# Ledger of designs, part 87: peptides against a protein of PDB entry 6FBK

Target 1, 90 residues: chain A of PDB entry 6FBK
Amino acid sequence: EDTGVRVELAEEDHGRKSTIALRLWVEDPKKLKGKPKDNGAIEFTFDLEKETPDEVAQEMIESGFFHESDVKIVAKSIRDRVALIQWRRE

## One batch from the design tools (peptide; made by RFdiffusion4, then SolubleMPNN)

Design b2_p29_3_s2 (from b2_p29_3, 17 letters changed)
Fold by OpenDDE base, seed 4:
Structure b2_p29_3_s2 (fold): chain B 90 residues (1-90), chain A 29 residues (1-29)
Amino acid sequence: as target 1 above (90 residues)
Amino acid sequence: MEAELAAKQAALAARREARRRRREAEEAA
């Protein structure tokens, strides 16, 4: 499923720590809350053991990045990337 | 980074830090 939200590693993952650096950006500015010119990559760390994509997505909504209606789309994008990263670690 | 993006990024970082601190406090209790 193409969510229009891209999530990638912001740093090389050596599989040595539970935290990873991620970069998230939106391909469709319509999904962003605010000015289109402010459409840029959101950089954040994610703890693979302690955090959930839904919690992080909700924090992004509360910070004003996205609309409430897009929380599940954002969470899914993070979840999908995290799953791929974890599968590569196995 | 544009001003609005920077402000939102800072807000996000602050929220995440606050949540981390709460979690650490709860785990220590």
Scores: peptide ipSAE 0.635, ipTM 0.895, DockQ to the pose 0.774
Fold by OpenDDE base, seed 1:
Structure b2_p29_3_s2 (fold): chain B 90 residues (1-90), chain A 29 residues (1-29)
Amino acid sequence: as target 1 above (90 residues)
Amino acid sequence: MEAELAAKQAALAARREARRRRREAEEAA
């Protein structure tokens, strides 16, 4: 269940907006495309009503953050965090 | 060295912004 990808809230969630700010980073440098020395947190917003984890993960691949083979792992990490956030809002 | 990270972050932001604008245009049509 440990994906080696961490996703956290970049700001406090007051449950007022459908859009949240997230921060994603990788614990396993092998999952990074390019130079691991440039490893750092990826910051992005996520619309809970209009976007899917798979679409966002694919955009990260296209931007050059990860290899195509890791898209499902990245998507799962985002999905799992989003689910936790949604459960806390209810 | 943070130059590559910054470039990828900018590329991601631009792609996501373009997608958002496209979706908004489709919803308004």
Scores: peptide ipSAE 0.635, ipTM 0.893, DockQ to the pose 0.833
Fold by OpenDDE base, seed 2:
Structure b2_p29_3_s2 (fold): chain B 90 residues (1-90), chain A 29 residues (1-29)
Amino acid sequence: as target 1 above (90 residues)
Amino acid sequence: MEAELAAKQAALAARREARRRRREAEEAA
């Protein structure tokens, strides 16, 4: 499933920390709240042990990045990337 | 040019920091 949301590591993951630096950006301008010219990568840390993709996605909505209707799409994109990172650590 | 992005990024960071501090305080109590 192509969510139109990309999530990547913002730094190299050596598998030593429970926190990772992530970068999220949207390929579909329709998923952005606000002005398209202000589009750019959202940078954030994610605690693999304590945080959930849904909580982080909701914080992004509350910060004004996305519409409420896209919270699950954003959460899925984060979840999928986090899963790949965790599997790579094993 | 990217003032709105910067404002949203700052808001996100502030919310996440507040959540982290609250969680750490709860774990330490």
Scores: peptide ipSAE 0.632, ipTM 0.892, DockQ to the pose 0.798
Fold by OpenDDE base, seed 3:
Formats: C-alpha cells, sequence, structure tokens
Structure b2_p29_3_s2 (fold): chain B 90 residues (1-90), chain A 29 residues (1-29)
C-alpha cells in the first residue's frame, strides 16, 4: 500500500543500539496540516524495544504535523520501515 | 528550515522527552 508517507534511516544502522534515527516526509501535500510550503523532513529517534509506531504517530499529530484522520497512515509507514530494519538486522 | 517546521519539530521533541521521563518515573514507582 502506497501511503504517500516515506520513512528512512537518517543515519547508517550498525545494529548495535535499540534506538535508531529516522527521517519522515510526506509526498502528498494534502496530508500536511498547515502550509504546504513548510513541508520538510521530520527527524526523530525510535526505540525498537520501548516505543510503538502508533504512539509516535499520535505525538506527530499533537505537534501539528498531520490531521488526526491520518494517524493510522503515518503509523503504518513507521511500522513498515521499522519491520524492514529489524529484518535486516537478523 | 521554515519557522513553522522548526516550531513543530521542537514541539515533537518536547512531547517525546516528557513521555520518556513519565515512563521512567512509572517504571521506578
Amino acid sequence: as target 1 above (90 residues)
Amino acid sequence: MEAELAAKQAALAARREARRRRREAEEAA
């Protein structure tokens, strides 16, 4: 499923830490809250052991990045990338 | 970086830090 939300590693993952640096950006300006010209990459760390994609997505909504209706799309994008990273570590 | 993007990024960082501190306090209780 093409969510229109991209999540990538912000730094090279050496598989040493439970925390990873991620970068998230939106390809569809309609999914952004506020002015489309303010579109840019959101940088954040993610703890693979303690955090969930849903919690992080909700924090992004509360911070004003997205509309509440898009929380599940954002969470899915984070979840899918995290799964790929975990699979590569094995 | 646009001012609005910077403000949202700062808000996100602050919320995540507050949640982390709360979690650590709950684990210690």
Scores: peptide ipSAE 0.636, ipTM 0.895, DockQ to the pose 0.783

Design b2_p29_3_s3 (from b2_p29_3, 17 letters changed)
Fold by OpenDDE base, seed 3:
Structure b2_p29_3_s3 (fold): chain B 90 residues (1-90), chain A 29 residues (1-29)
Amino acid sequence: as target 1 above (90 residues)
Amino acid sequence: AAARLAERQARLQARRAERRERRRREEEE
């Protein structure tokens, strides 16, 4: 299912660090909290050992990026990207 | 506007820093 949220690597992953740089943006304007003109990429590091997609998504909601109802779709988008990155490291 | 994005980004960074600090304390107890 398309979440309307896209997550990509912000830098090349050499598989050497437990942390990765990610970029997240919204493709569906309904998922944005506030004005569509305030849309832009969210940049963040993700610790593959210590962080969870659900907790990072919740922090984004609390920061005012998304509606509370969208926490699970944001978390899913992060999770799915992280899973692909981990799969490429094997 | 870029300013409102930057404000939200800064707030995210602050919350994430606070959470990382809390987790470090919980791991040391």
Scores: peptide ipSAE 0.622, ipTM 0.886, DockQ to the pose 0.855
Fold by OpenDDE base, seed 1:
Structure b2_p29_3_s3 (fold): chain B 90 residues (1-90), chain A 29 residues (1-29)
Amino acid sequence: as target 1 above (90 residues)
Amino acid sequence: AAARLAERQARLQARRAERRERRRREEEE
């Protein structure tokens, strides 16, 4: 399913660290809080052992990136990318 | 536009840093 939210690696993953650098951006401008001109990539690290997609999505909402109604969509986009990265490490 | 993005990015990084520090303290108790 296209969530209208893209998540990718911001750096090459060599599978050596529990933390990864991610980049997130919104393809659907309706999912952005504020002005569409403020659309840009969000850069963040993610700890594969300690963090959850739901917690990171909530922190992004509290920082003013998204509406509270979109928390599950953002969390799903992070979760799906993290799962793909973990499967490539095996 | 770039300044507003950078400000939100900085707020996100600060909150995530504070959360990591809190979690470390809770793991030491």
Scores: peptide ipSAE 0.621, ipTM 0.886, DockQ to the pose 0.842
Fold by OpenDDE base, seed 2:
Structure b2_p29_3_s3 (fold): chain B 90 residues (1-90), chain A 29 residues (1-29)
Amino acid sequence: as target 1 above (90 residues)
Amino acid sequence: AAARLAERQARLQARRAERRERRRREEEE
């Protein structure tokens, strides 16, 4: 499913750490809170053991990146990428 | 535009840092 939100590794994952560096950006400007010109990649670390995609998505909304209505779309995009990374570590 | 992005990034980082510190404190008690 195209969420209009893209999440990728910001650094090469060697599978050695419980934390990963991620980059998130919006391909659909309607999902951005504020001016479309303020579009840019969000860089963050994600702890695979201690953090959830829903909590990180909520923190992004509280920081003013997204509308509250998009929390589940953002969380899904993070979750789907994290799942792919975890599957590649096996 | 870049300033507004940087401000949002800084807020996110601060919130995430606070949450990590809280968890660390709760794990040390």
Scores: peptide ipSAE 0.615, ipTM 0.883, DockQ to the pose 0.812
Fold by OpenDDE base, seed 4:
Structure b2_p29_3_s3 (fold): chain B 90 residues (1-90), chain A 29 residues (1-29)
Amino acid sequence: as target 1 above (90 residues)
Amino acid sequence: AAARLAERQARLQARRAERRERRRREEEE
């Protein structure tokens, strides 16, 4: 499923830390809150043990990156990437 | 445009830091 939101590792994952560095950006300009000119990558850490994709997505909305209606799309994009990273660690 | 991005990123980082600190306090109680 193309969510129009990409999430990737911002740093090499050595599989040793419970935290990972992620980069998120939007490919569909309609998913951005504000002007398309404000399209840029969001850099954040994610704690694999303590954080949820839904909580991080909500924080991004509250920070003014996305519309409230897109919270589940953003959360899904984070979740899907985190799952892929976890599967590669096993 | 770059300034608005940096401001939003700073807000996100601050909110996330506050939440991490709150969780740490709740785990120490």
Scores: peptide ipSAE 0.619, ipTM 0.885, DockQ to the pose 0.826

Design b2_p29_3_s4 (from b2_p29_3, 14 letters changed)
Fold by OpenDDE base, seed 5:
Structure b2_p29_3_s4 (fold): chain B 90 residues (1-90), chain A 29 residues (1-29)
Amino acid sequence: as target 1 above (90 residues)
Amino acid sequence: SAARLAEKQKRLAERLRRRREERRREEEE
C-alpha cells in the first residue's frame, strides 16, 4: 500500500552495521489524516536490531512532525523500507 | 519554516538518543 510517505537511505548501506541512516518525507499529504506543515526531509538513524518502526514513528509524533492519527502510516513506511534494506543485506 | 524544521529535527535526535541511552543502561543492569 502506498502510504504517501517515502523513506530512503540517507547514506550507503554496506551491510556491516546494525544502524542505518534514513531520510523520510511526505510525497502525498492526502494519504495522511493530519496536515504536516513541514515538507522537508526528516533525517534519523535506525537500529535494525533494537528499534521498531512504531517506536521511531511515535518519537516523530512527539517531536511535532506528524499528528498522532498518522503514527501507523508513518511506522508502516519505515517498516516497509527497513524490510527492503534487510532483504538486500541477505 | 526551515527554523521550525531544524528545531523538530533536533528534538527528534535528542529523543532517539535518550531512548537508546536508557536501553543501554537497562542492558547493562
Scores: peptide ipSAE 0.680, ipTM 0.907, DockQ to the pose 0.894
Fold by OpenDDE base, seed 1:
Structure b2_p29_3_s4 (fold): chain B 90 residues (1-90), chain A 29 residues (1-29)
Amino acid sequence: as target 1 above (90 residues)
Amino acid sequence: SAARLAEKQKRLAERLRRRREERRREEEE
């Protein structure tokens, strides 16, 4: 599923720590129920051992980045990228 | 607006930090 939300590493991952730096932005706003007006990238750290995509997505909504109806699509975008990073670490 | 984006970014960082601090306290209890 193409969420229209892109998530990438903000720094090189050497696989040495449980935390990673990520960058998230909207590529296709039509796939969101809300209409985010900001077109900039969101930068954040993610703890691969302790945090969940759903919790981080909820914090993004409460920070004012997304509408509450889009929590699952944002969380999915983070989850999919995190899974790829974890698979590369194996 | 770049200013609004920066404000939201700061808010997110503060919220994530708070959650991490709370989790650490709960794990140490």
Scores: peptide ipSAE 0.679, ipTM 0.907, DockQ to the pose 0.871
Fold by OpenDDE base, seed 4:
Structure b2_p29_3_s4 (fold): chain B 90 residues (1-90), chain A 29 residues (1-29)
Amino acid sequence: as target 1 above (90 residues)
Amino acid sequence: SAARLAEKQKRLAERLRRRREERRREEEE
């Protein structure tokens, strides 16, 4: 499913650390309900062992990046990217 | 605005840091 939200590695992943640097941005704002005003990339670290996409997405909402109604679509975009990264590490 | 984005970015970083610090304290208890 195309969420309209893109998540990419902000640095090369050598598969050595549980923490990765990610970059997230809105590619298709029409897929979001909250009409985010910012068009810039959000940079954040994600702990593959201890953090969940839902928790990080919620922190993005509370930081003012997205509307609460879009938490699940944001979380899904993170989850999908994280899954790909984990599969590549195996 | 770049300034608004930077402010939100800083806020996110601080929130994530707090969560990580809280988790670390809970693991040490």
Scores: peptide ipSAE 0.678, ipTM 0.907, DockQ to the pose 0.894
Fold by OpenDDE base, seed 2:
Structure b2_p29_3_s4 (fold): chain B 90 residues (1-90), chain A 29 residues (1-29)
Amino acid sequence: as target 1 above (90 residues)
Amino acid sequence: SAARLAEKQKRLAERLRRRREERRREEEE
């Protein structure tokens, strides 16, 4: 399902670390209930073992990137990308 | 603006760092 939010690796994943560098940006703002004011990529690290997409998405909201009503769509975007990365590591 | 984006980005990094530091302290106790 197209969330309108894109998440990609910010660096090449060699599968050696539990932590990965990600980049997230809004591709289709119409999919979001809020109106993100910023049209730029968010860069962050994600620990595959210790962190959850929901927790990171919540921190993005608390940082002022997204409206609280969009936490699930943001979390889903992260989750979907993380799942793909994990599957590629197997 | 680019400045607002940078500020939010910095805030996010700081928040994530704090959470990680808290977890690390809890794991060491």
Scores: peptide ipSAE 0.676, ipTM 0.906, DockQ to the pose 0.883

Design b2_p29_4_s1 (from b2_p29_4 with K6N K9T K14E E16K I17V H18L V28I)
Fold by OpenDDE base, seed 1:
Structure b2_p29_4_s1 (fold): chain B 90 residues (1-90), chain A 29 residues (1-29)
Amino acid sequence: as target 1 above (90 residues)
Amino acid sequence: VKRVFNVTTADGSEYKVLVYEDGSVERIE
């Protein structure tokens, strides 16, 4: 499913570290229930062993980037990208 | 600090959002 939220690697992944750098931005805002306050990109590190997409998504909601009703769509966007990265590492 | 979000806005400006262990947040411009 196309969430309208894009998540990509912010740095090249050599598959050596448990952490990755991600960049997230809204590509199709009409797929969100709320209106994002910022039309920019968000960069952050993600620990593949210790963190979950749902936890990071909740932090983004609490930071004011997205409406609380969009927590699941944001989490799915992160989860889908993380899965692809892990598949490429194998 | 639990998490740092680095934001680049559409006009190219930048700011950070710090998320603390207690769930509080702080915007740094």
Scores: peptide ipSAE 0.790, ipTM 0.954, DockQ to the pose 0.928
Fold by OpenDDE base, seed 3:
Order: C-alpha cells, then structure tokens, then sequence
Structure b2_p29_4_s1 (fold): chain B 90 residues (1-90), chain A 29 residues (1-29)
C-alpha cells in the first residue's frame, strides 16, 4: 500500500548493529488526512530490537510533524521499511 | 532525551526536536 510517506536508510546498513538511521518525508500529501507541519525530511535512529514503529509515529505526532489522525499511516510507513531492512539482513 | 529528530525543511533550514521520557518536547533551532 502506498502511504504517501517515504522512509529510507539515511546511512548504509552493514547489518552489524541493532540500530539504523532512517529518513522520512511526505511524497504525496493527498494520502494524509492532516497537513504536515514542514515540507522537508526527518532523520532519526531506530532500534530494531527495542523500539516499535507505533512508538516512533506517536513521538512524531507529539513533535507536531503530523496530525494525530495520521499516526497509523506514519507507523505503517516505518514498519514496512523496517521489515524490508530486516529481510535484507537475512 | 529518548529521541532526537533532525529536521531539514523545504527551504533548507534545519532544526532538532528532542523528545523526553516525560513526554515533553523541545525544539532547538
């Protein structure tokens, strides 16, 4: 499913550590119910073993990046990319 | 600080958002 939100690796993943660097941005704002605060990119680290996409998405809502009604679509975007990265590591 | 978001806006401006354990957030420009 195309969420309209893109998530990519911000750094090359060598598969050596449990943390990865991610970059997230809105590619298609029409897919979101709310209006994003900034039309830019957000970079952050994500712990593959201890953190969840839902937790990070909620933190982005609290930070004012997205409307609360879009928490699930943001979480899905992160989850889908994380899954691909984990599958690639195997 | 439990989370740091590094933001680059459309006009190239940069700022950080710090998320604390108590749920509070702080914007650093």
Amino acid sequence: as target 1 above (90 residues)
Amino acid sequence: VKRVFNVTTADGSEYKVLVYEDGSVERIE
Scores: peptide ipSAE 0.790, ipTM 0.954, DockQ to the pose 0.900
Fold by OpenDDE base, seed 4:
Structure b2_p29_4_s1 (fold): chain B 90 residues (1-90), chain A 29 residues (1-29)
Amino acid sequence: as target 1 above (90 residues)
Amino acid sequence: VKRVFNVTTADGSEYKVLVYEDGSVERIE
């Protein structure tokens, strides 16, 4: 499903570490209920074993990147990409 | 620091957001 939020690897994944570098940005703002304050990209490290997409999404809300009403769509975007990355590692 | 978000804005400006364990956040230019 197209959430309007893109999430990609910020660095090449060699499948050696439990952590990955991700880049997230809004591709279609019409998919969001709120209007993001910034129209750029956010890079961050994600631990595949210790962290969850929902936790990161909540932190992004707390940071003011997205409206609270969009926390689930942001979390889904991260979850979908993480799932693909883990699938590729198999 | 719990998490660091590295932000690049539309105009190319950059800044960081630090999220702490207590839930507080700090913007670093």
Scores: peptide ipSAE 0.790, ipTM 0.954, DockQ to the pose 0.916
Fold by OpenDDE base, seed 5:
Structure b2_p29_4_s1 (fold): chain B 90 residues (1-90), chain A 29 residues (1-29)
Amino acid sequence: as target 1 above (90 residues)
Amino acid sequence: VKRVFNVTTADGSEYKVLVYEDGSVERIE
């Protein structure tokens, strides 16, 4: 599903560590219920073993990046990318 | 610090958002 939110690796993944660097940005704001303040990109580290997309999404809401009603769509965007990365590592 | 978000805005400006374990957040320009 096209969430309108893009998530990509911010750094090359060599599959050697449990953490990855991700970059997230809004590609299609019409897919979101709220209107993000900044039209840029957010970079962050994600621990594949200890963290969850829902946790990160909630932190982004708390940070004011997205409206609370969009927490699930943001989480899905992260989850889908993380799944692809994990499948690629296998 | 629980998490650091590094933000690059559309105009190229940059700032950080620090998320702490207690849920508090701090914006660093």
Scores: peptide ipSAE 0.790, ipTM 0.954, DockQ to the pose 0.916

Design b2_p29_4_s2 (from b2_p29_4, 10 letters changed)
Fold by OpenDDE base, seed 5:
Structure b2_p29_4_s2 (fold): chain B 90 residues (1-90), chain A 29 residues (1-29)
Amino acid sequence: as target 1 above (90 residues)
Amino acid sequence: IKKVFNVTREDGSRYKYLVYEDGSVEKVE
């Protein structure tokens, strides 16, 4: 459950758009199999209708933020937050 | 551009990563 990766809204969500702004950072690097390239925060938009956590996580891997072995951990972190946001919209 | 990642490092430096449709990535200050 606790992935060690935090994902939260970077902007207030009014539930009006299909896109949301997210911020992601590593809170507990010990939970990751690899060592992240940089220690910082990543901000990005997420399209609730067109994008998937797995695809975005893979793009982060390709950008060098995380090791490929941690793609599922990153994806889960995004997925869990997105689910919470969508539940709040209901 | 398919995706943009805005990174703020611990030292405060900021970078922008551009992910293109072909999968290529460009790092920009």
Scores: peptide ipSAE 0.739, ipTM 0.940, DockQ to the pose 0.929
Fold by OpenDDE base, seed 3:
Structure b2_p29_4_s2 (fold): chain B 90 residues (1-90), chain A 29 residues (1-29)
Amino acid sequence: as target 1 above (90 residues)
Amino acid sequence: IKKVFNVTREDGSRYKYLVYEDGSVEKVE
């Protein structure tokens, strides 16, 4: 499903550590219920063993990047990219 | 600090958002 939110690797993944660097931005704001705070990109690390997409998405909401009603959309975008990265590592 | 988000706005400006364990957030230019 196209969430309108893009998530990509911010750094090349060598598959050697449990953390990855991600970049997230809004590609299609019309697919979000609320209006994002900024029209830019968010970079962050993601620990594949300790963090979850839902928790990171909630932290983005608390930071004011997205409306609370879009937490699941943001979480799904992160989850889908993380799953793809995990599959490529195998 | 629990989490750090590095934001790059469309105008090229950059900000850091620090998320603490208690859920509070600090914006740093």
Scores: peptide ipSAE 0.736, ipTM 0.939, DockQ to the pose 0.887
Fold by OpenDDE base, seed 1:
Structure b2_p29_4_s2 (fold): chain B 90 residues (1-90), chain A 29 residues (1-29)
Amino acid sequence: as target 1 above (90 residues)
Amino acid sequence: IKKVFNVTREDGSRYKYLVYEDGSVEKVE
């Protein structure tokens, strides 16, 4: 499903670290229930062993980037990208 | 610090958001 939220690697992944650098931005705001605070990109690290997409999405809500009603769509966007990265590492 | 979010706006300006373990958030401009 196209969430309207794009998530990509911010740095090249050599598959050697348990952490990856991600960049997230809104490509189609019409798919969100609320209005995002910023119209830019968010960069952050994601620990493949310790963190979950739901946790990180909730932290983004706490930071005011998205409306609380969009936490699941943001989490899904992160989850889908992380899954692809993990599958590529195998 | 639990989490750091680096925001780059369309005008090129950068902001840093620090998320602490207690849930508090600090914006650094």
Scores: peptide ipSAE 0.738, ipTM 0.939, DockQ to the pose 0.886
Fold by OpenDDE base, seed 4:
Structure b2_p29_4_s2 (fold): chain B 90 residues (1-90), chain A 29 residues (1-29)
Amino acid sequence: as target 1 above (90 residues)
Amino acid sequence: IKKVFNVTREDGSRYKYLVYEDGSVEKVE
């Protein structure tokens, strides 16, 4: 499912660390229920062992990047990318 | 600091959002 939110590696992943660097931005705002605060990109680290997409998405909501109604869309975008990265590490 | 979000806006400006353990958020340039 196309969430309209893109998540990519901000740094090359060599599969050696439990953390990865991600970049997130809105590619298709029509997919979101609310209007994002900014049209830029968000860079952040994601700990594959300690963090969850839902928790990080909620933190983005608390930071005001997205509307509360879009928390699951954002979380799914992160989850899908993380799952892909994890698969490629195998 | 629990989480750091580095934001690059469309105009190129950059901001840092600091999420603390108590859930509070601080925006800094």
Scores: peptide ipSAE 0.739, ipTM 0.940, DockQ to the pose 0.891

Design b2_p29_4_s3 (from b2_p29_4, 8 letters changed)
Fold by OpenDDE base, seed 2:
Structure b2_p29_4_s3 (fold): chain B 90 residues (1-90), chain A 29 residues (1-29)
Amino acid sequence: as target 1 above (90 residues)
Amino acid sequence: VKKVFNVTRKDGSEYKVLVYEDGSVERVE
């Protein structure tokens, strides 16, 4: 599913750390129910062992980046990328 | 600080959002 939200590695992943650096931005705002305050990129670390896409997405909502109605689509975007990264590590 | 989000706006300007353990947030420009 095309969420309209892109998530990419902000740094090369050598598969050595439990944390990864991610960059997230809106590619297609029409896919979102709300309009993000800023049209930019968000960079953050993601702990593959301790964090979940849902929790991070919720933190993004609380930070004011997205509307609450878009929490699941944001979480999915993160989840999909994280899954790909983890699959590559295997 | 529990989480740090580093934001780069479309115009290239930047700011941070700090998320604390109690759920409070702080924006730093």
Scores: peptide ipSAE 0.784, ipTM 0.952, DockQ to the pose 0.935
Fold by OpenDDE base, seed 3:
Structure b2_p29_4_s3 (fold): chain B 90 residues (1-90), chain A 29 residues (1-29)
Amino acid sequence: as target 1 above (90 residues)
Amino acid sequence: VKKVFNVTRKDGSEYKVLVYEDGSVERVE
């Protein structure tokens, strides 16, 4: 599903760490119910063993990046990318 | 600090958001 939110690796993944660096940005704002605060990119680390897409998405809402009504679409975007990265590591 | 989000705005300017364990948030520009 095209969420309109893109998530990519911010740095090369060597498969050695439990953490990865991600970059997230809005590619199609029409897919969101609310309007994001900025039209930029957000970079952050993600711990594959300790963090969940839902929790990180909620933190982004609390940070003011997205409206609360879009928490699930943001979480899905992160989840889908993380799944691809984990599958590639296998 | 629990989480750090580094933001690059459309105009190229940058700022960061610090998320603390108690859920509080701080923006640093």
Scores: peptide ipSAE 0.782, ipTM 0.952, DockQ to the pose 0.899
Fold by OpenDDE base, seed 4:
Structure b2_p29_4_s3 (fold): chain B 90 residues (1-90), chain A 29 residues (1-29)
Amino acid sequence: as target 1 above (90 residues)
Amino acid sequence: VKKVFNVTRKDGSEYKVLVYEDGSVERVE
């Protein structure tokens, strides 16, 4: 499913750490119910062992990046990318 | 600080958002 939100590795993943660096941005704003205030990229670390896509997405809502109605679509975007990264590590 | 989000705006300017354990957030330009 195309969420309209892109999530990519911000740094090369050598598979050595439990944390990864991610970059997230809106590619197709029409897929979101709300309108993001900033039209830029967000970089952050994600702990594969301790964090969840839902919690990080909620933190992004609290930070004002997205509307609350889009928390699930943002979480899905993060989840899908994290899954791909984990699969590549196997 | 629980979480740090580093933002790069379309114009290239940057800022960060600090998320604390109590749920509060701080914007730093």
Scores: peptide ipSAE 0.783, ipTM 0.952, DockQ to the pose 0.936
Fold by OpenDDE base, seed 1:
Order: sequence, then C-alpha cells, then structure tokens
Structure b2_p29_4_s3 (fold): chain B 90 residues (1-90), chain A 29 residues (1-29)
Amino acid sequence: as target 1 above (90 residues)
Amino acid sequence: VKKVFNVTRKDGSEYKVLVYEDGSVERVE
C-alpha cells in the first residue's frame, strides 16, 4: 500500500548489525490526515531487536514531526521497509 | 538520550531532535 511516506536505507546494509540507518520523508502529503511542519527528510537508527515501528512512530509524533492522527501511517511505512530489509537479509 | 532524529529541511538546513527516556524532547539547531 502507498502510504505517501517513503522510508529507505540511509547507509548500505551489510547484514552484520542489529541496527540499520533509515531515512524517512513525505512523498505525497495528500495521503496524510495532518500536515507535517517540515518538508525535508528525517534520518535515524532503527534497532531490529529492541525497537518497533509503532514505538518509533510515536516518538516522531512526540517530536512534532507528524500529527497524532497519522501515527499508524508512519508506523506502517517503517514496518514495511523494515520487513523488506529483513527479508533481503535471508 | 534515548533517540536522535536528524532532520534536513527543504532548504538544506539541519537540526536534530533528542528524545529522552522520560519522554521529553529537545530541539538542537
């Protein structure tokens, strides 16, 4: 599903670490219920063993990047990308 | 610090947000 939010690897993944570097940005703001204040990209690490997409998405909401009504959309975007990365590691 | 979000704005300027264990946040330009 096209969430309008893009998530990509910010660094090459060699499959050796439990952490990955991600970059997230809004590609289609019409897909969101709210309007993000920034129109740039957010880079962050994601621990495949300790963190969940829902928790990280909530932290982004608390940071003021997105409206709380879009937490599930953001979480899904992260989850979908993380799943692809993990499948590729197999 | 629990989490760091590094932001690059549309104009290329940057800032970061620090998320702490107690849930508080700090913006650093």
Scores: peptide ipSAE 0.782, ipTM 0.952, DockQ to the pose 0.900

